Peptides against a protein of PDB entry 8HF1. Designs and how they scored, part 116

Target 1, 320 residues: chain A of PDB entry 8HF1
Amino acid sequence: NVMLYATKPTEVMVSFPHQEQVLTVTRLISAEIEKFYVSLDLMNIGVQPIRRSKSLQCLRDPSKKSFVKQLFNDFLYQMKEYGIYAASIAIISLIVEFDIKRRQAETLSVKLMHRTALTLCEKIRHLLVQKLQDMTYDDDDDNVNTEEVIMNFSTPKVQRFLMSLKVSFADKDPKDICCLVFVERRYTCKCIYGLLLNYIQSTPELRNVLTPQFMVGRNNISPDFESVLERKWQKSAIQQFRDGNANLMICSSVLEEGIDVQACNHVFILDPVKTFNMYVQSKGRARTTEAKFVLFTADKEREKTIQQIYQYRKAHNDIA

## One batch from the design tools (peptide; made by RFdiffusion4, then SolubleMPNN)

Design b2_p18_1_s1 (from b2_p18_1, 9 letters changed)
Fold by OpenDDE base, seed 2:
Structure b2_p18_1_s1 (fold): chain B 320 residues (1-320), chain A 18 residues (1-18)
Amino acid sequence: as target 1 above (320 residues)
Amino acid sequence: DFEKFIKELEELEKKYLS
C-alpha cells in the first residue's frame, strides 16, 4: 500500500480561542431565517410528482422544502464557523442555487417558494455587506475585501488559518508550494475559496505566490445538469493543480472517493478530524521530505483533540 | 501579534505533536 511507505510529515497543532461572534447582524439574520421557516411550512406547494427515477432521486423530498432548509442551515453553519465575511460569500452560492431552482420550477407555487427564498438571500447579503462596510469610510465594494476587513470579520479559527498561510508561504516561489486544505462540508470549499481569493489579492506577500482552486464533492442528489457542470469544474480544477497552474487546493471528504491528488508539502485540516480514515488519507497526502500536516483546535477541545490524534497515530502505526 | 502566534505554534508543535 503506497501510503504506508510515505515520509512521515511534521504534525502541527494550532489552537484558537473559542469566541462566538456576538454580532447583532448574525442574530437578525438567524431570526429572519427562522421566520422564513415558519412561512415555508405554511406554504402549500402541492405534491410534486414522484419521478420514479431508479437513481438516488427517490430521496428527494417531494415538497422540495427540505432542500431549501438544508441550504439555509448550511449557510447558518458557515456564518457561525467561519464568520460574517465568509457568510457574505456563502450567500451568493444560495442566490445562484435558488435562481436555478426558480427557473427549473415545474409549478407556479414552487417558483414562488424559490422567489421568496431569493428575496431573503438578497436581504441577508445586503445586511452582511453593510456590516462589512461599517469599518470602511468608502461605499466601494473593493474596500470591503481588504486584509483588515477579512481578518476582523473572520472567526478565530479562520484568522489562525490565514496567519498560518502567511507564515508558511510569504514571498516563496509558487513552484515550491503544493498545498491541500481540507474542510468538512462541500459548500465550505466554495466559501473558503472566495475568501482566499480576496485575502491573497489584498496580501502583497501572497498575491503572486498562492493560486487557489477548489474541489466540490460529488453530490448524488444534484440534478444531472448541475452534476455535469460540477464534474467539468472538478476535472479542470484537478488538472490545473496537477499542471502547477494552481498550488493550493481546497477539498472536502472527496479524497475518500478515490480522487488521485499528487503528493503535497502542506496539508491543512481546517475543520475537526472526525474519522480515522480522514486522518490517514489527508496525512497520507503530505509526502514530501519537509511536509507539514497542520490541525486546528479550539482551546477548550485541545486535550480531547490531542488524545484523539494520539489514538489515530497508534492505530495507524499498528496497520503500517 | 504574529510573532507571538508563531512562537505559540512552535511551542505547541514541540509540546504536543513531537
Scores: peptide ipSAE 0.032, ipTM 0.694, DockQ to the pose 0.122; fails the geometry check
Fold by OpenDDE base, seed 3:
Order: structure tokens, then C-alpha cells, then sequence
Structure b2_p18_1_s1 (fold): chain B 320 residues (1-320), chain A 18 residues (1-18)
């Protein structure tokens, strides 16, 4: 009985400098969102029919306002964590979402709320695109998607990630590549997917090498029309990855739900590993010979990250 | 209707990513 000892993946930790992008445009955008929150709190979007008890306090529907604030908070997080270029793509997801909610609005007041949010997103998009164009002498939209612009307007984490992809995959056979990229948040999958499409297209060494796809986790909360869309998209994306029509898959927490993805030769963890389950499941996908498991850490958090990974490695070896 | 919405999202994504 030759126990085929599954070759343990090589663990690699890439460090990056912690630089807060102190750009005037990011401060302006944050201030505009804060002003919008003040206005949103003042908006009367109607009262849920409270049963007849005495207090005349018209309870505003907190769920609809809370959802709007959540989307803008997720956008602010992405702008901080991934940079202005990723933010210019992330804002499009908000535009699409608020346009859908505007069309589905049952009341004029709710329709106006989503319209005001949409107008703010369009203003934010214009500010971001204008800032990307300030480095390109040409006003043509096509010139903002260069390797140089993407790198200059990305955070040090994203820069190191893109460099790691280029070093790992430049001029390789597409058939020899099976890559997973893990991110924490659902909306990050979409913006990193868009960033990678543009980066691969602008990088000759990767253009015919990497074909990305993304997979979004099931939000079990609302069985709305969006959840049906996501389920079919997930099935198509998984099938393309299994058939070899895509060789790089971006995932948010989806592998925790038992989605069977094939054995991969590269696994990148773009965001911090927060749980033991995430560590075991993501590392468990790097099963091929010479498989690499790549982590990213800020220099200031390096010691804490090393200690955490050591604890997870020890706990995993005690179970295996 | 669903394929149309995916296609509209893909077309919107293409329009904003192109």
C-alpha cells in the first residue's frame, strides 16, 4: 500500500508596506458620503404600519436606509483596501444595485431615496475616472486601463498581488494553470475580477495565459431575484473552471459551503485569514505537485500573522 | 428573462470595463 502522501503545498508569505493613500479625492468622496448619510437620516421614506399603540413616532423603514449605508460602507472599505482603480470598478456595482432598487421601488419616497444614492454614485465615478485620467495625457477612456495606471492607483497589497501573478504565470501554458484567489467580501470578487480583466488585457505576458472567472457566495438571507441570478452564474462559472475554459477563479467564502472545486496548483489569499476553517479549506485546494499557497500581510501585522498561521498549522497537524 | 438579465449585467460590466 503506497500511501500517496499528498504533497503539502509550499506556503509563501508576501509582505507589503502599510501606506494609507492620502489622496484629496478619497477625502472628498468620504466627505460626500458623510453628507449624504446626514441627508438620508432626514429623509421621510414612509412609516411601516405600526399597530395602534399610543406613540405617534412614525418609525422610518430602517432596513432600506441600512442597506443603502451598508453598500456605501462596503465601497469605502474597498477604496481603502484595494485603491482608487479598484474603487472605480466597485462603484459600478453600486450604480447597478441602486438602479434595480429604484425601478423596484413601491413608493415615490423610496424611489427618490434610491435615485439620490444613484446620483451620488455617478458623481463618485466621475471623480475617480477624472483622477485616473490625470496621469494619462489623453482624454480617451481607453488609456486609463494601462498596466501603469492600474499599478499606480492600487494599494501596496494589490500591487504585490499583481506582481505575484506576473512572476508566477508569465508566458506559461494556460493548461498548466489552475489558480484560486480568495477574498473576504462578495463585492470584492466583482471589483478584483474587473481589475484582473483589465490588467491581463494590458499585460502581453498574461493576455493569452490567464482567463479569470469569479464566484460569489450565496447570501442565504433573501431568496430574491438576485439570488436566482447568482446561482446560475455560479454554476456557469464553476463549469467553465472545470472544463478549463477559465484557469483563475476568484472566490468569496464559497468553498466553505461545500462547492467542489478541482485540485489547484496555486492558491492566493488576498485578504487576512480570519478563521481556522478558511485556512484549512483554502489550503486544502492546493493539492497538486509543487502547489503554492500564498498569503499577503502588511509589514506592521507580519508578526501577528505569523503567530496566527503557526497556530492554525499546529491545529491542522494535530487533526491530520 | 434570466439569461437576458445576466446578459444585461455582462453588457453593463463590459460597457463599464471597456
Amino acid sequence: as target 1 above (320 residues)
Amino acid sequence: DFEKFIKELEELEKKYLS
Scores: peptide ipSAE 0.013, ipTM 0.391, DockQ to the pose 0.014
Fold by OpenDDE base, seed 1:
Structure b2_p18_1_s1 (fold): chain B 320 residues (1-320), chain A 18 residues (1-18)
Amino acid sequence: as target 1 above (320 residues)
Amino acid sequence: DFEKFIKELEELEKKYLS
């Protein structure tokens, strides 16, 4: 069900069934990660030198184990929230991160820890890709990136999001499109970006219409983990979106960090709106009367979401 | 379900553009 709300911008709430994808592969992956956590807790990596970074917010886990667990927990979250297709993309980001950390390891013990994490990621990737291939007759890696495979192995939320994009933008002039997609987590931006690239390429009605980019918030917690490459890429992505060379931008809570993005005619909130600031800032990017502000909610959480949005609207009207 | 959803979204789009 889609509910229209007469606001400026026009607010839309898309409901989706709360289906936990209880796939055997998801259970196997979760069990392998839990086994890895037990092994990780038993690893003696020694005392890591606390480099006093001037930023108080450098949650440099002196053990580096918490960061490893955080990445796998973020992966598990993405697999649950977006599906196994999205997880197959998300795991590549972990592989890249652990390979970088393995190469940057100052001690053999830390190098071995990241190598073990990397080996687990490679196993997880194989399990995910194999499951995606179960629907393809051909062993070619390119056949897993079809609209059908993407849709079938995505959560109902992601399915409804992709459908909403197809309905909203099929065969439209790319110049008339300025779309924002808000997600909660930094790593989700990359994951959904990769998913959208494959979906758009596999969907004829969107292939020449949508040009996606992503923007991750500045990791104020760990600026040292932002590669120079990521910073350059973010600047390029923002510029492409400003210049109209990209017409869909996936972003996290970047607007809270004062990144000025142009006014958009479509704003999708893929994840739950958790803060009033996120609501106001994301909605404030949809400035035209024709602009659409689309929310996604599980059917079970629909009433709670409606009440929360009502409170945010009331609070916004009391400040405005 | 998909076709119905598409139709609902198209009807919504028409309502947004009207």
Scores: peptide ipSAE 0.022, ipTM 0.619, DockQ to the pose 0.068; fails the geometry check
Fold by OpenDDE base, seed 4:
Structure b2_p18_1_s1 (fold): chain B 320 residues (1-320), chain A 18 residues (1-18)
Amino acid sequence: as target 1 above (320 residues)
Amino acid sequence: DFEKFIKELEELEKKYLS
């Protein structure tokens, strides 16, 4: 029961310019992934036995090809929505996943499929890292994890988010901070977490102020497929946030799953609010008038976003 | 109410980013 406490946080909308400029590197990466999909469709990996797990009909593509395509599609989405710096972190997660799947492969054909995917990920990683290095004036500093590089290679949305963190939390007492960051997709939690670790470390005003953590909601599709490690990590992350050892938590749809998180003084919605329930639940974590509820919108969608949030606010006030 | 809401958000946006 998320008690509908009539919370009146300060609602803030941050606008950002639409990024029209597609970098040549992002076009090249997209083209390489499309070529890989053509090759993947031609791969004969045999009919994999449909392990009927009794629970939900996860359309496990019997070919396991759909899972490979899903990971690359998720990567392409992250590169578009968060920028090439975030993509350089996201690709590492794909490398790790495909290496695990390669080692767990029951057949040589499936092993080869995951090896080919892994080789493409290494090529993509090289292209991204090279592009991050090309704009460092100092050839000698291999450190692409500077505030400047992170800002220059992030989307306008992510730039405004990072600026909002710096303005909100620079030189504050860590004990006075309880921050939630909501994202739409599970894989984005880890990507934004990695970006924030690097940004906080590169920003002196935040180094000893923000301690981020992330939480991925329980996969409603199959609690049986959640690794024991993932469940242990989630419990540890929640406990660290409850104990104040972490003061910023990145979440995907976690409130729908009944995770009891303390009241927070800042709530950031990094991705569009798609449902009234998401609005009410996320806003319901900002319980004081001093708390901030921050939304991000593209300039071209500003009016539509304002109208949608006004409707949600009105509907929420009529229920409260 | 809607025009007031827009104005409030614009003022809060400026104050938050200042």
Scores: peptide ipSAE 0.024, ipTM 0.549, DockQ to the pose 0.845

Design b2_p18_1_s2 (from b2_p18_1, 9 letters changed)
Fold by OpenDDE base, seed 2:
Structure b2_p18_1_s2 (fold): chain B 320 residues (1-320), chain A 18 residues (1-18)
Amino acid sequence: as target 1 above (320 residues)
Amino acid sequence: DFEEFKEELLKKEEEFLK
């Protein structure tokens, strides 16, 4: 019984400057969403039939208003945490979701609610794209997908993450890369995936090196919300990553319970580590001898993050 | 122990970004 001493990965903390990006566009978007919430609260949707979905975690709000607010709150979080460029991708996911909900609406009032949400999403998309174009000489939407535009309209956290990818993987053999990127929220997986596709395509040193995929944990999705397409995508993405056809996997923190993923040499935690379990499980994926476990922290939170990592490492050593 | 840990992390950050 060779106890494979799990070689403890090298823990790296990458600091980024705290910029309160006081962009007028982000304030405008937030104000438009707040106005929409006021209008949404005034909408009479009536009593919706309680679908007895067996999952106790079904959003108990029969009005479906809470779900609409959740999606916009998640968007606002993504815009704040990842920047305007990421938000321009994130808003497309909201458009798709509200269009599905509009088509599935059982009542005219619910259909109108989702239509109003869609109209707001299109306005937000326009505001975001217009802001991205402010730095481009050409009015073509494709010109916003440059390395420069991505970097300039990303938060310092995302900038440092992209720089960390470039430093880690520039001109490397794709076969030598097995990278996980953990994010907190489900919708962030798709957003960061889209951002990475564009960044990799615009970065010659990474274009033929990194092949990203994304996976959303199964357990966070009520079976009622898992489209057949999303389930097929998840299975395909996992298989591509197992087969080495993808070498970077973006996943929500909920990979906890069941995906046997190969030993990775890089694990990036893009969002703050909130729990000891998340620390142990994510770190436990970095299993190669030279594996790196990379955390990101704002400069203002550096000391607190160091203290938290210290406590987690201590607690992990006390259990091992 | 904590200060040594902090110095180790800062050193690793500098080494990682080179």
Scores: peptide ipSAE 0.558, ipTM 0.949, DockQ to the pose 0.843
Fold by OpenDDE base, seed 5:
Structure b2_p18_1_s2 (fold): chain B 320 residues (1-320), chain A 18 residues (1-18)
Amino acid sequence: as target 1 above (320 residues)
Amino acid sequence: DFEEFKEELLKKEEEFLK
């Protein structure tokens, strides 16, 4: 019961400017996805045989169309919340998932549906990569993975997060770092992991300091959809973090209850804290004497965020 | 109490980004 021990980490709120994505490429991508949804709704994929042993998710959408829409909606969310650089990484995960689903398709109609989704993902990938390359003046340096490109094509939230990592960890001893990064969505873990790998590699002050890992929450709705590979990855990532072979772990809020992770000296909450339980569970990981608990807020939401942190801190102190 | 808390948070933000 994490609530039993009063952890007193230093709470820090980092503000970032609210910026609406005005990029033509993001509007084009959104319009192509909406056009795809219209075409997807018109696709006759037949009634999929509900096998009694298939999880509750197969019962809710026998068409598998909702799952396709969910992946694109999660992509659109990541593009909006984290920027086009993060989106260029996120789209690769969709490509991999749709290729797997295309190969596993039991019917020609379902195979065609996943093929159409895959074709759209390749178009989106091309549009994103082309936009990232617009900043590279050198025709020969297709390297879109520079610190400058990452920063310029990230949202203000991600920019402030990366700056906060650089300020917190530049030229530190890796053994003195135990960092958690909490995100709301499972797919964000892998996206931010890929972004951090590239950022750390492009940032000399962090290259030999931070070793990131990520952990995806268990899909309680369908353990059958968790690949054996995902379960092996989770176990390996946790073990590497316990053994000190990784010193930064990206995790979704679904993991707050189940991870026996060591006491951390830094906890970053990249997405808004939505519940008191999330606040207590995440803060309860910052257990060292000099531990930092870092939150991010848009300037427009600053007052509301301060009020919420005040209420959560008060409620936590009344229980501790 | 709330205004003091707000001032404390703003000060800690400035100190953290230095």
Scores: peptide ipSAE 0.555, ipTM 0.949, DockQ to the pose 0.819
Fold by OpenDDE base, seed 4:
Structure b2_p18_1_s2 (fold): chain B 320 residues (1-320), chain A 18 residues (1-18)
Amino acid sequence: as target 1 above (320 residues)
Amino acid sequence: DFEEFKEELLKKEEEFLK
């Protein structure tokens, strides 16, 4: 029972310029991944042993090849939507995953497949880090985690999001802040969390103000595929946010799954709102009139976004 | 009115980024 609390937060739409310029490094990385897909399709990994586990859940275990392609497609999406800096964090998660899968490989052919994927991830990481270093004028400061580097290598959407955080929270009391950040995809939660940790640490006005956490929704895949570690992390992250030990929570659709989070004074929707239900549930976390509900739109999509917000607000008022 | 709503959103964007 999501009690449809009649919430009247201040709705804000923040516009950002459309990014037309594709960096040469982004094109090179995309081409290397496409070349890898051709190689992957030629790999004979044998027939996957149909795990005889009677649970209908094993039928959805994507082919080991399809899982590899999914992770790289998710990475390409993050690089496009959030930028080169976010991609440099996202690639580390792929490296960790492919190294785990390589160690857990039941066959030499599967082990080789994950090793080849891992080698590509290391190449991509080097290309990304090199590009981040190209803007550091001081040859001696290997620190690619400055506010300037983060901003310059983020998409206009992420730049406007970070600016919105700075304007909203600079030099405020941490106790007065309860912020939710909604993203579309589960893997984006961890990527944006890593970006925010570095941004907050590099921004004096935020360093002792914001303490981020992230929470990923339960996989629509059975709770049996959630690692015990992931479930422990989720419970710990929620508890820290409830106790006020964290004041910014990054979520993917988690509130739709009935996770009880307190009312917040700021709700940011980083990715496009796709459904009325998502609009109502996310807005329903901003319960006071002083609370801000912030949406982001590209300039080219501004009119369409305004129309969508208008329709959602109207529909929400008709049911409240 | 949609035009009034649009004007309200644009004004709130300017106020939020100041």
Scores: peptide ipSAE 0.560, ipTM 0.949, DockQ to the pose 0.806
Fold by OpenDDE base, seed 1:
Structure b2_p18_1_s2 (fold): chain B 320 residues (1-320), chain A 18 residues (1-18)
Amino acid sequence: as target 1 above (320 residues)
Amino acid sequence: DFEEFKEELLKKEEEFLK
């Protein structure tokens, strides 16, 4: 029971400047997705026959349109919260998912819907990659995965997160590092994982220091819908982290309920803490006084965040 | 108590980023 240990980790709040993303490319992408939603609502995909043998997931979205909108809404969130570099990685996950759904389509209308979504994802990918390349003045360096490109095309929150990793872990022994990174959304785990892989490879001080892994929480979707592959991946990722083959684990908030992850010396909360339970459960992974529990806040929300941390700390001390 | 807590957090931020 994570609550029983009066863990007093060092709480750190890192502030970042509020920057409105005034990028023309992000406005264009948002407008293209909105235009696509109008077209998607007009698509007649017919009533899908409820085959008893179809997985309960196919039953949850009778129109199969809500799932498409959810993926694009998650992408828009990631682009806004993490920046266009993170969005360039996130869009690949959409392409993979829609390609699987296109191949599994039982009707021509559903196949066409997923094909149209794929075409939009490819257009978005090209727009993002072109914008990342605009900083590479040297025609010869097609490498959009430099530290400079990652930093310049990330939100101030992600910039401060990457700086916090560099300051915390530069030139440390990999065996002395046990780091958790909590994110709100399951799809953000893969996006931030891809970003961190590229950042670590581009940062000499971190290349042999940090080995990231990600874990998507068990969907509250029936265990029958976790592909055998996803369950194997989760078990492998947890085992690698337990064995020290990975020393940084990216987790969604859904991990709160059931993953026995070892005590860590660093816990980063990349997204805002929305609930007292999330605060206690994530903080409870930092068990030593030397452990750091790091929160991020926009400068404009600093006072509100300090008040929230104060209230949560008080409430936690009243229970402990 | 709240102002002291705020000052503590600001000091810890500066120490963490050094």
Scores: peptide ipSAE 0.546, ipTM 0.946, DockQ to the pose 0.817

